# Ledger of designs, part 3: peptides against a protein of PDB entry 7SFY

Target 1, 41 residues: chain A of PDB entry 7SFY
Amino acid sequence: ELFNLESRVEIEKSLTQMEDVLKALQMKLWEAESKLSFATC

## One batch from the design tools (peptide; made by RFdiffusion4, then SolubleMPNN)

Design b2_p14_3_s4 (from b2_p14_3, 6 letters changed)
Fold by OpenDDE base, seed 3:
Structure b2_p14_3_s4 (fold): chain B 41 residues (1-41), chain C 41 residues (1-41), chain A 14 residues (1-14)
Amino acid sequence: as target 1 above (41 residues)
Amino acid sequence: as target 1 above (41 residues)
Amino acid sequence: SLLEKIRELKSKVS
């Protein structure tokens, strides 16, 4: 398959989606850590 | 659900997987662009 | 889920 403008745009859109999901996971991590409680005795 | 070490590790593993896929897409883009040919007349 | 989204996006790379 020959690379063209459409292929480039599609790949770049996929990259953007991946970055968005990555950011979402990072936010989930932050939220989880902010809610973290430590063991008590 | 309480955040614990296991949850943190799981989230971080997911982040790593996302980063690996992102890098793979970036490599695919580079490869596609390097193979790009322009229209000829 | 986020994990399913990861798998979905990964399929676009392979």
Scores: peptide ipSAE 0.101, ipTM 0.515, DockQ to the pose 0.053
Fold by OpenDDE base, seed 4:
Structure b2_p14_3_s4 (fold): chain B 41 residues (1-41), chain C 41 residues (1-41), chain A 14 residues (1-14)
Amino acid sequence: as target 1 above (41 residues)
Amino acid sequence: as target 1 above (41 residues)
Amino acid sequence: SLLEKIRELKSKVS
C-alpha cells in the first residue's frame, strides 16, 4: 500500500460524493415521512 | 409520488449501505494518513 | 465498484 497526495484526493472525492448522496437520501426520507398519512378505521 | 412502507424500507436500506461505505472510506483515510511519511531534503 | 455503487444510490435520489 502506497499513500500519496493523489490517493488522498481520490479518497476525499469519494467521501464527498458519498456524503452528498447520503444527505439527499436523508432529505427524501424526511419528505416522504412528512407526507405519510395514517389510515384510520 | 407515492410513499408506503416499501418505499421507506428501500430508502433506509440505501442509507445504511451508504453509511457503511462512508465509514469504511473514513477508516481507510485515517489508516493512510497515519502511515504517511514526510519527505525531507 | 465504489463508483457503480455511488451511481446506483444516486439514481435513487433523482
Scores: peptide ipSAE 0.102, ipTM 0.527, DockQ to the pose 0.052
Fold by OpenDDE base, seed 2:
Structure b2_p14_3_s4 (fold): chain B 41 residues (1-41), chain C 41 residues (1-41), chain A 14 residues (1-14)
Amino acid sequence: as target 1 above (41 residues)
Amino acid sequence: as target 1 above (41 residues)
Amino acid sequence: SLLEKIRELKSKVS
């Protein structure tokens, strides 16, 4: 494997995409939890 | 969308998977950079 | 591939 500018840029783009998805999942989790309902007596 | 235990667990699993991939990409970036060679004078 | 895994996971979020 030869490291070059293209490889670095590609990896960095992938990292950014993963971070974006991670953030989206975190937000979904928060939203889901915020909508949680409880039965009360 | 109804939040329940299954939904929470699923989201958390997805988050974990994303984090694992993120870590893998970070490692690949580090490895690629570590193999970078320089021309010297 | 890692990219495909990313896309698969992204599709679950969006």
Scores: peptide ipSAE 0.108, ipTM 0.526, DockQ to the pose 0.052
Fold by OpenDDE base, seed 1:
Formats: structure tokens, sequence, C-alpha cells
Structure b2_p14_3_s4 (fold): chain B 41 residues (1-41), chain C 41 residues (1-41), chain A 14 residues (1-14)
């Protein structure tokens, strides 16, 4: 395929969305794990 | 929501998938841009 | 599509 500006912009937008989702998931994971409690007698 | 191991595993799997896709897209972008040629007289 | 995959993964955050 041939490079063009529209293609680049589309890829960059997709990358940004992916990064945003990644960060959101990482935050969710941290929040979830922060609620972990140990088994206690 | 409540923390549990299954939820954590699911999130981590999703994160891994996202990271893999991100890396693939970054590679595609680099490859595409490497093919860019300047206008020449 | 890629967008649908992103949306699917994003839905797991909500």
Amino acid sequence: as target 1 above (41 residues)
Amino acid sequence: as target 1 above (41 residues)
Amino acid sequence: SLLEKIRELKSKVS
C-alpha cells in the first residue's frame, strides 16, 4: 500500500484510542487490586 | 464491584491484547511513514 | 474491525 496523510491520521487516531483504553484498564486493575483483602482468621 | 481473581485475570488478558495491538499499529505506522517520499522536481 | 475491537475492550472498563 501507499502512504498518505489520511491513512497516517487514521492510524494515529486508533493508536490514541488504544492508549486511552490501556490506561483506563490499568487504572481499573489498580483500583480492583487495591481492594484486595487477605484471608484472616 | 468486588475484586476477585477471575476479574483480575480477565483485565490482564485484555491489557495484553491491547498492548499487542498497539505495538502492531506502531510498527505499521513506522513502516508506512518509512515509505514516504518527498515531492521532487 | 479495529474500531470494534477497541470498543469491545473499552466496554470491559465500564
Scores: peptide ipSAE 0.105, ipTM 0.527, DockQ to the pose 0.052

Design b2_p14_4_s1 (from b2_p14_4, 6 letters changed)
Fold by OpenDDE base, seed 4:
Structure b2_p14_4_s1 (fold): chain B 41 residues (1-41), chain C 41 residues (1-41), chain A 14 residues (1-14)
Amino acid sequence: as target 1 above (41 residues)
Amino acid sequence: as target 1 above (41 residues)
Amino acid sequence: DLLERIRELKSKVS
């Protein structure tokens, strides 16, 4: 691939999107585990 | 959603996959930027 | 779909 400003911006956008999803999933996991912990205590 | 072991495992697998892709993208970005930096110095 | 989105992103770097 040929690197240029457009390519960099596109990559960064993709990274940001993935990070957002990752955070969302982590929070979902935490909530689920928290509920389980609460229910089992 | 109802949390159970299966759900947790599935979520964790998805998280891992995303993390792997994220790392790959970050490395690609770094390489591209490094090449640019090298070429412009 | 999350899995599809992951695949799409992966294809951009592969």
Scores: peptide ipSAE 0.105, ipTM 0.527, DockQ to the pose 0.053
Fold by OpenDDE base, seed 1:
Structure b2_p14_4_s1 (fold): chain B 41 residues (1-41), chain C 41 residues (1-41), chain A 14 residues (1-14)
Amino acid sequence: as target 1 above (41 residues)
Amino acid sequence: as target 1 above (41 residues)
Amino acid sequence: DLLERIRELKSKVS
């Protein structure tokens, strides 16, 4: 494919979108682990 | 939702898959930028 | 969904 400003902006938008989802998943994982409780005596 | 081992594994698999795509996109961006040429005199 | 979006993004670079 031809690399130009349009292609670079498209790739950067995809990277940003995936980073946002990664951050959301990491935060949800942290929240779940922070609330995790164990059966105790 | 109930947080258990199955849910944690599912989230971690999704995170790994997204990280793989992020790495691939970053590599493609680097390759494109490395091959970028400009009109010169 | 999330998995479909990941696959769509992957197809742009693979």
Scores: peptide ipSAE 0.103, ipTM 0.521, DockQ to the pose 0.052
Fold by OpenDDE base, seed 2:
Structure b2_p14_4_s1 (fold): chain B 41 residues (1-41), chain C 41 residues (1-41), chain A 14 residues (1-14)
Amino acid sequence: as target 1 above (41 residues)
Amino acid sequence: as target 1 above (41 residues)
Amino acid sequence: DLLERIRELKSKVS
């Protein structure tokens, strides 16, 4: 396996992207659960 | 938008999967950077 | 989509 600047930057970009999506999903989960009290299904 | 048990479970599964990948990426990044001292490229 | 992107990232790491 080759590790260079390109590889490091690519991995870091992927990590950041996933963290952003993770945060968004966590927020959506919280919002959905918060509204559950008003849901009938 | 419809929030039910299926939706919640699906979101949680996705979150878990992403977290697992995130951990793996973090480990690989750490390992790669740790080996950088021996690398010439 | 999101699931495909996750699978692609997993493939890169594994």
Scores: peptide ipSAE 0.102, ipTM 0.526, DockQ to the pose 0.054
Fold by OpenDDE base, seed 3:
Structure b2_p14_4_s1 (fold): chain B 41 residues (1-41), chain C 41 residues (1-41), chain A 14 residues (1-14)
Amino acid sequence: as target 1 above (41 residues)
Amino acid sequence: as target 1 above (41 residues)
Amino acid sequence: DLLERIRELKSKVS
């Protein structure tokens, strides 16, 4: 594929999708960490 | 900035960086989930 | 390709 405006738009869309996935993963990480507890009994 | 070869390289580097961060987060998520336990006492 | 890789990663998060 030629490196043109069309290619740029496609790459930028990919960047946006990766960012969305990253945010979702960060939220899941927060959930997991918030559920951590240590035995005291 | 002009959309040229230089711009393409920069965007591709950003994609790589985002993927690396995503992988790191996945590892941390795995660690957190592996430490989860529920009280039985 | 990059787009397919992103979709694969998304599936692991959801």
Scores: peptide ipSAE 0.103, ipTM 0.490, DockQ to the pose 0.099

Design b2_p14_4_s2 (from b2_p14_4, 6 letters changed)
Fold by OpenDDE base, seed 3:
Structure b2_p14_4_s2 (fold): chain B 41 residues (1-41), chain C 41 residues (1-41), chain A 14 residues (1-14)
Amino acid sequence: as target 1 above (41 residues)
Amino acid sequence: as target 1 above (41 residues)
Amino acid sequence: DLLQKIQELKSKVS
Protein backbone atom coordinates (compact mmCIF):
# COMPACT_ATOMS: atom_id res chain seq x y z
CA GLU B 1 0.00 0.00 0.00
CA LEU B 2 1.35 3.36 -1.06
CA PHE B 3 1.76 6.01 1.59
CA ASN B 4 -0.48 9.00 1.00
CA LEU B 5 -1.99 11.90 2.89
CA GLU B 6 -4.70 9.75 4.43
CA SER B 7 -2.18 7.19 5.68
CA ARG B 8 -0.02 9.91 7.16
CA VAL B 9 -2.96 11.50 8.94
CA GLU B 10 -4.04 8.13 10.29
CA ILE B 11 -0.60 7.35 11.68
CA GLU B 12 -0.29 10.79 13.21
CA LYS B 13 -3.68 10.42 14.85
CA SER B 14 -2.58 7.09 16.31
CA LEU B 15 0.59 8.69 17.63
CA THR B 16 -1.40 11.47 19.24
CA GLN B 17 -3.72 8.96 20.86
CA MET B 18 -0.78 7.00 22.23
CA GLU B 19 0.80 10.15 23.60
CA ASP B 20 -2.45 11.08 25.32
CA VAL B 21 -2.64 7.68 26.99
CA LEU B 22 1.00 7.92 27.98
CA LYS B 23 0.40 11.29 29.61
CA ALA B 24 -2.63 9.91 31.42
CA LEU B 25 -0.56 7.02 32.78
CA GLN B 26 2.14 9.41 33.90
CA MET B 27 -0.45 11.49 35.71
CA LYS B 28 -1.87 8.40 37.39
CA LEU B 29 1.60 7.43 38.51
CA TRP B 30 2.15 10.87 39.96
CA GLU B 31 -1.19 10.75 41.77
CA ALA B 32 -0.48 7.29 43.13
CA GLU B 33 2.96 8.25 44.36
CA SER B 34 1.58 11.41 45.90
CA LYS B 35 -0.86 9.34 47.92
CA LEU B 36 1.71 6.76 48.90
CA SER B 37 2.18 6.22 52.60
CA PHE B 38 5.10 4.44 54.18
CA ALA B 39 4.99 1.70 56.75
CA THR B 40 4.81 2.81 60.34
CA CYS B 41 5.75 1.12 63.56
CA GLU C 1 -6.59 0.42 47.12
CA LEU C 2 -3.34 1.59 48.65
CA PHE C 3 -0.45 2.27 46.33
CA ASN C 4 2.48 -0.04 46.96
CA LEU C 5 5.60 -1.27 45.23
CA GLU C 6 3.69 -3.77 43.13
CA SER C 7 1.28 -1.11 41.88
CA ARG C 8 4.13 1.21 41.00
CA VAL C 9 5.94 -1.50 39.09
CA GLU C 10 2.76 -2.38 37.22
CA ILE C 11 2.15 1.22 36.16
CA GLU C 12 5.75 1.67 35.12
CA LYS C 13 5.59 -1.48 33.04
CA SER C 14 2.50 -0.15 31.30
CA LEU C 15 4.28 3.13 30.61
CA THR C 16 7.21 1.28 29.13
CA GLN C 17 4.91 -0.72 26.87
CA MET C 18 3.23 2.45 25.65
CA GLU C 19 6.57 4.09 24.97
CA ASP C 20 7.71 1.07 23.00
CA VAL C 21 4.59 1.17 20.85
CA LEU C 22 4.96 4.91 20.37
CA LYS C 23 8.53 4.47 19.19
CA ALA C 24 7.44 1.72 16.83
CA LEU C 25 4.78 3.97 15.33
CA GLN C 26 7.26 6.79 14.94
CA MET C 27 9.60 4.45 13.13
CA LYS C 28 6.81 3.28 10.86
CA LEU C 29 5.96 6.88 10.07
CA TRP C 30 9.57 7.60 9.22
CA GLU C 31 9.74 4.55 7.00
CA ALA C 32 6.52 5.42 5.25
CA GLU C 33 7.60 9.00 4.63
CA SER C 34 10.97 7.83 3.41
CA LYS C 35 9.27 5.65 0.83
CA LEU C 36 6.77 8.30 -0.19
CA SER C 37 6.70 9.15 -3.85
CA PHE C 38 5.04 12.20 -5.34
CA ALA C 39 2.63 12.31 -8.22
CA THR C 40 4.20 12.49 -11.63
CA CYS C 41 2.87 13.65 -14.95
CA ASP A 1 -3.55 -5.45 17.64
CA LEU A 2 -2.44 -1.88 18.23
CA LEU A 3 -5.91 -0.41 18.55
CA GLN A 4 -6.91 -3.03 21.09
CA LYS A 5 -3.77 -2.40 23.12
CA ILE A 6 -4.39 1.34 23.11
CA GLN A 7 -7.97 0.80 24.24
CA GLU A 8 -6.91 -1.57 27.00
CA LEU A 9 -4.31 0.82 28.31
CA LYS A 10 -6.72 3.74 28.08
CA SER A 11 -9.32 1.79 30.03
CA LYS A 12 -6.74 0.95 32.66
CA VAL A 13 -5.98 4.63 33.17
CA SER A 14 -9.56 5.91 33.12
Scores: peptide ipSAE 0.082, ipTM 0.524, DockQ to the pose 0.053
Fold by OpenDDE base, seed 5:
Structure b2_p14_4_s2 (fold): chain B 41 residues (1-41), chain C 41 residues (1-41), chain A 14 residues (1-14)
Amino acid sequence: as target 1 above (41 residues)
Amino acid sequence: as target 1 above (41 residues)
Amino acid sequence: DLLQKIQELKSKVS
């Protein structure tokens, strides 16, 4: 397909969604690790 | 579920997969934009 | 597909 505004918007939308999930996973990991540290101390 | 090594590994695996897709999308976007610039120049 | 993967990962976080 030819690259156009619609394609760009679609890609950017996907990127944003990916970034949101990535951040959520990172926070979950941090919280889990923090909880583990607290529980083992 | 309780946090354990298995849970951590699972989360980290998901993070890695997400990062890989994110990078792929970013590269695709860059290539598309570069191609557009080249085509319009 | 990508959308499915995003939803799967989102479900693991939520």
Scores: peptide ipSAE 0.084, ipTM 0.525, DockQ to the pose 0.054
Fold by OpenDDE base, seed 4:
Structure b2_p14_4_s2 (fold): chain B 41 residues (1-41), chain C 41 residues (1-41), chain A 14 residues (1-14)
Amino acid sequence: as target 1 above (41 residues)
Amino acid sequence: as target 1 above (41 residues)
Amino acid sequence: DLLQKIQELKSKVS
């Protein structure tokens, strides 16, 4: 295994992309559930 | 937009997959940085 | 791969 600055940067880029998608999914879930709750209450 | 149980389950599955990958990447980053720090210190 | 997975998941948010 070889680790250098380039490898670290690539990993961090991937992490950031994953986190962005994760946040978007979480928000979408919340919005969907909020609307559902409103409609059923 | 239509939300139901099926939609919620799909979103939650995606969230879980993202979290698993995120955790794996974070661990890999830590391990790589730990080894690098040891080698350079 | 990771990129493909990210793209697939992004499409579910659009």
Scores: peptide ipSAE 0.083, ipTM 0.529, DockQ to the pose 0.053
Fold by OpenDDE base, seed 1:
Structure b2_p14_4_s2 (fold): chain B 41 residues (1-41), chain C 41 residues (1-41), chain A 14 residues (1-14)
Amino acid sequence: as target 1 above (41 residues)
Amino acid sequence: as target 1 above (41 residues)
Amino acid sequence: DLLQKIQELKSKVS
């Protein structure tokens, strides 16, 4: 298919959604790791 | 819930999957835009 | 469906 404004906008919106989810996952990972405590005797 | 190795691995796998999809979308967008031709008279 | 997959992954983060 040929490029058009509608297709570009749709792809860019999908990219933005993916980036938002990616950042949310990264934040959750950081939060989880920040709460990690070391093993103790 | 508490942090553990299993949870970390699961989150990292999800992150990797999202990054793969993101890169695929970016490549498709670049390919589509690279084929764009300007309007002519 | 890509949008569905995004929503599924987003749901895991919420």
Scores: peptide ipSAE 0.082, ipTM 0.526, DockQ to the pose 0.051

Design b2_p14_4_s3 (from b2_p14_4, 5 letters changed)
Fold by OpenDDE base, seed 3:
Structure b2_p14_4_s3 (fold): chain B 41 residues (1-41), chain C 41 residues (1-41), chain A 14 residues (1-14)
Amino acid sequence: as target 1 above (41 residues)
Amino acid sequence: as target 1 above (41 residues)
Amino acid sequence: SLLEKIRELKSKVS
């Protein structure tokens, strides 16, 4: 398959989606850590 | 659900997987662009 | 889920 403008745009859109999901996971991590409680005795 | 070490590790593993896929897409883009040919007349 | 989204996006790379 020959690379063209459409292929480039599609790949770049996929990259953007991946970055968005990555950011979402990072936010989930932050939220989880902010809610973290430590063991008590 | 309480955040614990296991949850943190799981989230971080997911982040790593996302980063690996992102890098793979970036490599695919580079490869596609390097193979790009322009229209000829 | 986020994990399913990861798998979905990964399929676009392979």
Scores: peptide ipSAE 0.101, ipTM 0.515, DockQ to the pose 0.055
Fold by OpenDDE base, seed 2:
Structure b2_p14_4_s3 (fold): chain B 41 residues (1-41), chain C 41 residues (1-41), chain A 14 residues (1-14)
Amino acid sequence: as target 1 above (41 residues)
Amino acid sequence: as target 1 above (41 residues)
Amino acid sequence: SLLEKIRELKSKVS
């Protein structure tokens, strides 16, 4: 494997995409939890 | 969308998977950079 | 591939 500018840029783009998805999942989790309902007596 | 235990667990699993991939990409970036060679004078 | 895994996971979020 030869490291070059293209490889670095590609990896960095992938990292950014993963971070974006991670953030989206975190937000979904928060939203889901915020909508949680409880039965009360 | 109804939040329940299954939904929470699923989201958390997805988050974990994303984090694992993120870590893998970070490692690949580090490895690629570590193999970078320089021309010297 | 890692990219495909990313896309698969992204599709679950969006």
Scores: peptide ipSAE 0.108, ipTM 0.526, DockQ to the pose 0.053
Fold by OpenDDE base, seed 1:
Formats: structure tokens, sequence, C-alpha cells
Structure b2_p14_4_s3 (fold): chain B 41 residues (1-41), chain C 41 residues (1-41), chain A 14 residues (1-14)
């Protein structure tokens, strides 16, 4: 395929969305794990 | 929501998938841009 | 599509 500006912009937008989702998931994971409690007698 | 191991595993799997896709897209972008040629007289 | 995959993964955050 041939490079063009529209293609680049589309890829960059997709990358940004992916990064945003990644960060959101990482935050969710941290929040979830922060609620972990140990088994206690 | 409540923390549990299954939820954590699911999130981590999703994160891994996202990271893999991100890396693939970054590679595609680099490859595409490497093919860019300047206008020449 | 890629967008649908992103949306699917994003839905797991909500």
Amino acid sequence: as target 1 above (41 residues)
Amino acid sequence: as target 1 above (41 residues)
Amino acid sequence: SLLEKIRELKSKVS
C-alpha cells in the first residue's frame, strides 16, 4: 500500500484510542487490586 | 464491584491484547511513514 | 474491525 496523510491520521487516531483504553484498564486493575483483602482468621 | 481473581485475570488478558495491538499499529505506522517520499522536481 | 475491537475492550472498563 501507499502512504498518505489520511491513512497516517487514521492510524494515529486508533493508536490514541488504544492508549486511552490501556490506561483506563490499568487504572481499573489498580483500583480492583487495591481492594484486595487477605484471608484472616 | 468486588475484586476477585477471575476479574483480575480477565483485565490482564485484555491489557495484553491491547498492548499487542498497539505495538502492531506502531510498527505499521513506522513502516508506512518509512515509505514516504518527498515531492521532487 | 479495529474500531470494534477497541470498543469491545473499552466496554470491559465500564
Scores: peptide ipSAE 0.105, ipTM 0.527, DockQ to the pose 0.053
Fold by OpenDDE base, seed 4:
Structure b2_p14_4_s3 (fold): chain B 41 residues (1-41), chain C 41 residues (1-41), chain A 14 residues (1-14)
Amino acid sequence: as target 1 above (41 residues)
Amino acid sequence: as target 1 above (41 residues)
Amino acid sequence: SLLEKIRELKSKVS
C-alpha cells in the first residue's frame, strides 16, 4: 500500500460524493415521512 | 409520488449501505494518513 | 465498484 497526495484526493472525492448522496437520501426520507398519512378505521 | 412502507424500507436500506461505505472510506483515510511519511531534503 | 455503487444510490435520489 502506497499513500500519496493523489490517493488522498481520490479518497476525499469519494467521501464527498458519498456524503452528498447520503444527505439527499436523508432529505427524501424526511419528505416522504412528512407526507405519510395514517389510515384510520 | 407515492410513499408506503416499501418505499421507506428501500430508502433506509440505501442509507445504511451508504453509511457503511462512508465509514469504511473514513477508516481507510485515517489508516493512510497515519502511515504517511514526510519527505525531507 | 465504489463508483457503480455511488451511481446506483444516486439514481435513487433523482
Scores: peptide ipSAE 0.102, ipTM 0.527, DockQ to the pose 0.053

Design b2_p14_4_s4 (from b2_p14_4, 6 letters changed)
Fold by OpenDDE base, seed 4:
Structure b2_p14_4_s4 (fold): chain B 41 residues (1-41), chain C 41 residues (1-41), chain A 14 residues (1-14)
Amino acid sequence: as target 1 above (41 residues)
Amino acid sequence: as target 1 above (41 residues)
Amino acid sequence: DLLKKIQELKSKVS
């Protein structure tokens, strides 16, 4: 196994992309649930 | 836009998958950095 | 493939 700056940067890029998608999904879930709650209450 | 139980479950599944990958990447990063630090110190 | 997985998940958010 080799690890260098290039490898670290690549991993960090992937992490950032994953986090961005995760946040977007969480927001979508909240919005959807909020609208559902409003409609059913 | 429609939201129902099926949609919620689908979103939650995606969230879980993202979180699992995120955790794995974070652990890999830590391990790699730990080994690098040991080698360079 | 991580990139593929990310792209697939992004499409669910669009």
Scores: peptide ipSAE 0.080, ipTM 0.530, DockQ to the pose 0.053
Fold by OpenDDE base, seed 5:
Structure b2_p14_4_s4 (fold): chain B 41 residues (1-41), chain C 41 residues (1-41), chain A 14 residues (1-14)
Amino acid sequence: as target 1 above (41 residues)
Amino acid sequence: as target 1 above (41 residues)
Amino acid sequence: DLLKKIQELKSKVS
């Protein structure tokens, strides 16, 4: 397929969604680690 | 579920997979944009 | 499938 505006928008949309999930996972990890630290202290 | 080593590993695995896909998408975008620039020049 | 993978990961987080 030829690269066009539609393709670019589609890729950017996917990137945004992945970034959001990535951030959510990072926050969950941080919270879990925080709880662990708190629980062990 | 209680947070434990297994949970942490699972989250980290998901993060890694997401980061890999994210990088792949970013590279694809860059390549596409590069080709567009080249083609229009 | 990228979309499927994103949805799966989203479900794990939410």
Scores: peptide ipSAE 0.081, ipTM 0.523, DockQ to the pose 0.052
Fold by OpenDDE base, seed 3:
Structure b2_p14_4_s4 (fold): chain B 41 residues (1-41), chain C 41 residues (1-41), chain A 14 residues (1-14)
Amino acid sequence: as target 1 above (41 residues)
Amino acid sequence: as target 1 above (41 residues)
Amino acid sequence: DLLKKIQELKSKVS
């Protein structure tokens, strides 16, 4: 299959979607770490 | 559910997986663009 | 299957 404008747009949309999910995961990590409590004695 | 070491590791693993897929997509885009041919008359 | 993996990861985050 030859690369064309439609294929490029589709790949770029997929990349954007992946980046959005990555950012969401990073935010979840930050939130989780922010709520982390350490062991107490 | 309290955040712990296991949860952190799990999130970080997911982040790594996303980054790997992102890199793969970027490589595919590069390959596709490299093989792109323009219309000829 | 990239789309499946994206969807799975997205669902895990949401």
Scores: peptide ipSAE 0.082, ipTM 0.524, DockQ to the pose 0.054
Fold by OpenDDE base, seed 1:
Structure b2_p14_4_s4 (fold): chain B 41 residues (1-41), chain C 41 residues (1-41), chain A 14 residues (1-14)
Amino acid sequence: as target 1 above (41 residues)
Amino acid sequence: as target 1 above (41 residues)
Amino acid sequence: DLLKKIQELKSKVS
């Protein structure tokens, strides 16, 4: 298929959504790891 | 919920999957835009 | 369906 404005906009919107989810996952991982406590005797 | 190794691994796997999809979309966008031709008279 | 997959992963994060 050929490039057009609609296709570009759709792909860019999908990319933005993926980036938003990626950042959300990274934040959750950081939050979880920040709450990690070490094993103690 | 509390942090544990299983949770961390699961989140990291999800992150990797999202990054793979993101890169695939970026490549597709680049390929599509690379084939773009300008309007001519 | 890529959009569906994105929404599924987003739901996991919420």
Scores: peptide ipSAE 0.080, ipTM 0.526, DockQ to the pose 0.051

Design b2_p14_5_s1 (from b2_p14_5, 4 letters changed)
Fold by OpenDDE base, seed 3:
Structure b2_p14_5_s1 (fold): chain B 41 residues (1-41), chain C 41 residues (1-41), chain A 14 residues (1-14)
Amino acid sequence: as target 1 above (41 residues)
Amino acid sequence: as target 1 above (41 residues)
Amino acid sequence: SLLEKIRELKSKVS
């Protein structure tokens, strides 16, 4: 398959989606850590 | 659900997987662009 | 889920 403008745009859109999901996971991590409680005795 | 070490590790593993896929897409883009040919007349 | 989204996006790379 020959690379063209459409292929480039599609790949770049996929990259953007991946970055968005990555950011979402990072936010989930932050939220989880902010809610973290430590063991008590 | 309480955040614990296991949850943190799981989230971080997911982040790593996302980063690996992102890098793979970036490599695919580079490869596609390097193979790009322009229209000829 | 986020994990399913990861798998979905990964399929676009392979």
Scores: peptide ipSAE 0.101, ipTM 0.515, DockQ to the pose 0.054
Fold by OpenDDE base, seed 2:
Structure b2_p14_5_s1 (fold): chain B 41 residues (1-41), chain C 41 residues (1-41), chain A 14 residues (1-14)
Amino acid sequence: as target 1 above (41 residues)
Amino acid sequence: as target 1 above (41 residues)
Amino acid sequence: SLLEKIRELKSKVS
């Protein structure tokens, strides 16, 4: 494997995409939890 | 969308998977950079 | 591939 500018840029783009998805999942989790309902007596 | 235990667990699993991939990409970036060679004078 | 895994996971979020 030869490291070059293209490889670095590609990896960095992938990292950014993963971070974006991670953030989206975190937000979904928060939203889901915020909508949680409880039965009360 | 109804939040329940299954939904929470699923989201958390997805988050974990994303984090694992993120870590893998970070490692690949580090490895690629570590193999970078320089021309010297 | 890692990219495909990313896309698969992204599709679950969006």
Scores: peptide ipSAE 0.108, ipTM 0.526, DockQ to the pose 0.053
Fold by OpenDDE base, seed 1:
Formats: structure tokens, sequence, C-alpha cells
Structure b2_p14_5_s1 (fold): chain B 41 residues (1-41), chain C 41 residues (1-41), chain A 14 residues (1-14)
């Protein structure tokens, strides 16, 4: 395929969305794990 | 929501998938841009 | 599509 500006912009937008989702998931994971409690007698 | 191991595993799997896709897209972008040629007289 | 995959993964955050 041939490079063009529209293609680049589309890829960059997709990358940004992916990064945003990644960060959101990482935050969710941290929040979830922060609620972990140990088994206690 | 409540923390549990299954939820954590699911999130981590999703994160891994996202990271893999991100890396693939970054590679595609680099490859595409490497093919860019300047206008020449 | 890629967008649908992103949306699917994003839905797991909500």
Amino acid sequence: as target 1 above (41 residues)
Amino acid sequence: as target 1 above (41 residues)
Amino acid sequence: SLLEKIRELKSKVS
C-alpha cells in the first residue's frame, strides 16, 4: 500500500484510542487490586 | 464491584491484547511513514 | 474491525 496523510491520521487516531483504553484498564486493575483483602482468621 | 481473581485475570488478558495491538499499529505506522517520499522536481 | 475491537475492550472498563 501507499502512504498518505489520511491513512497516517487514521492510524494515529486508533493508536490514541488504544492508549486511552490501556490506561483506563490499568487504572481499573489498580483500583480492583487495591481492594484486595487477605484471608484472616 | 468486588475484586476477585477471575476479574483480575480477565483485565490482564485484555491489557495484553491491547498492548499487542498497539505495538502492531506502531510498527505499521513506522513502516508506512518509512515509505514516504518527498515531492521532487 | 479495529474500531470494534477497541470498543469491545473499552466496554470491559465500564
Scores: peptide ipSAE 0.105, ipTM 0.527, DockQ to the pose 0.053
Fold by OpenDDE base, seed 4:
Structure b2_p14_5_s1 (fold): chain B 41 residues (1-41), chain C 41 residues (1-41), chain A 14 residues (1-14)
Amino acid sequence: as target 1 above (41 residues)
Amino acid sequence: as target 1 above (41 residues)
Amino acid sequence: SLLEKIRELKSKVS
C-alpha cells in the first residue's frame, strides 16, 4: 500500500460524493415521512 | 409520488449501505494518513 | 465498484 497526495484526493472525492448522496437520501426520507398519512378505521 | 412502507424500507436500506461505505472510506483515510511519511531534503 | 455503487444510490435520489 502506497499513500500519496493523489490517493488522498481520490479518497476525499469519494467521501464527498458519498456524503452528498447520503444527505439527499436523508432529505427524501424526511419528505416522504412528512407526507405519510395514517389510515384510520 | 407515492410513499408506503416499501418505499421507506428501500430508502433506509440505501442509507445504511451508504453509511457503511462512508465509514469504511473514513477508516481507510485515517489508516493512510497515519502511515504517511514526510519527505525531507 | 465504489463508483457503480455511488451511481446506483444516486439514481435513487433523482
Scores: peptide ipSAE 0.102, ipTM 0.527, DockQ to the pose 0.053

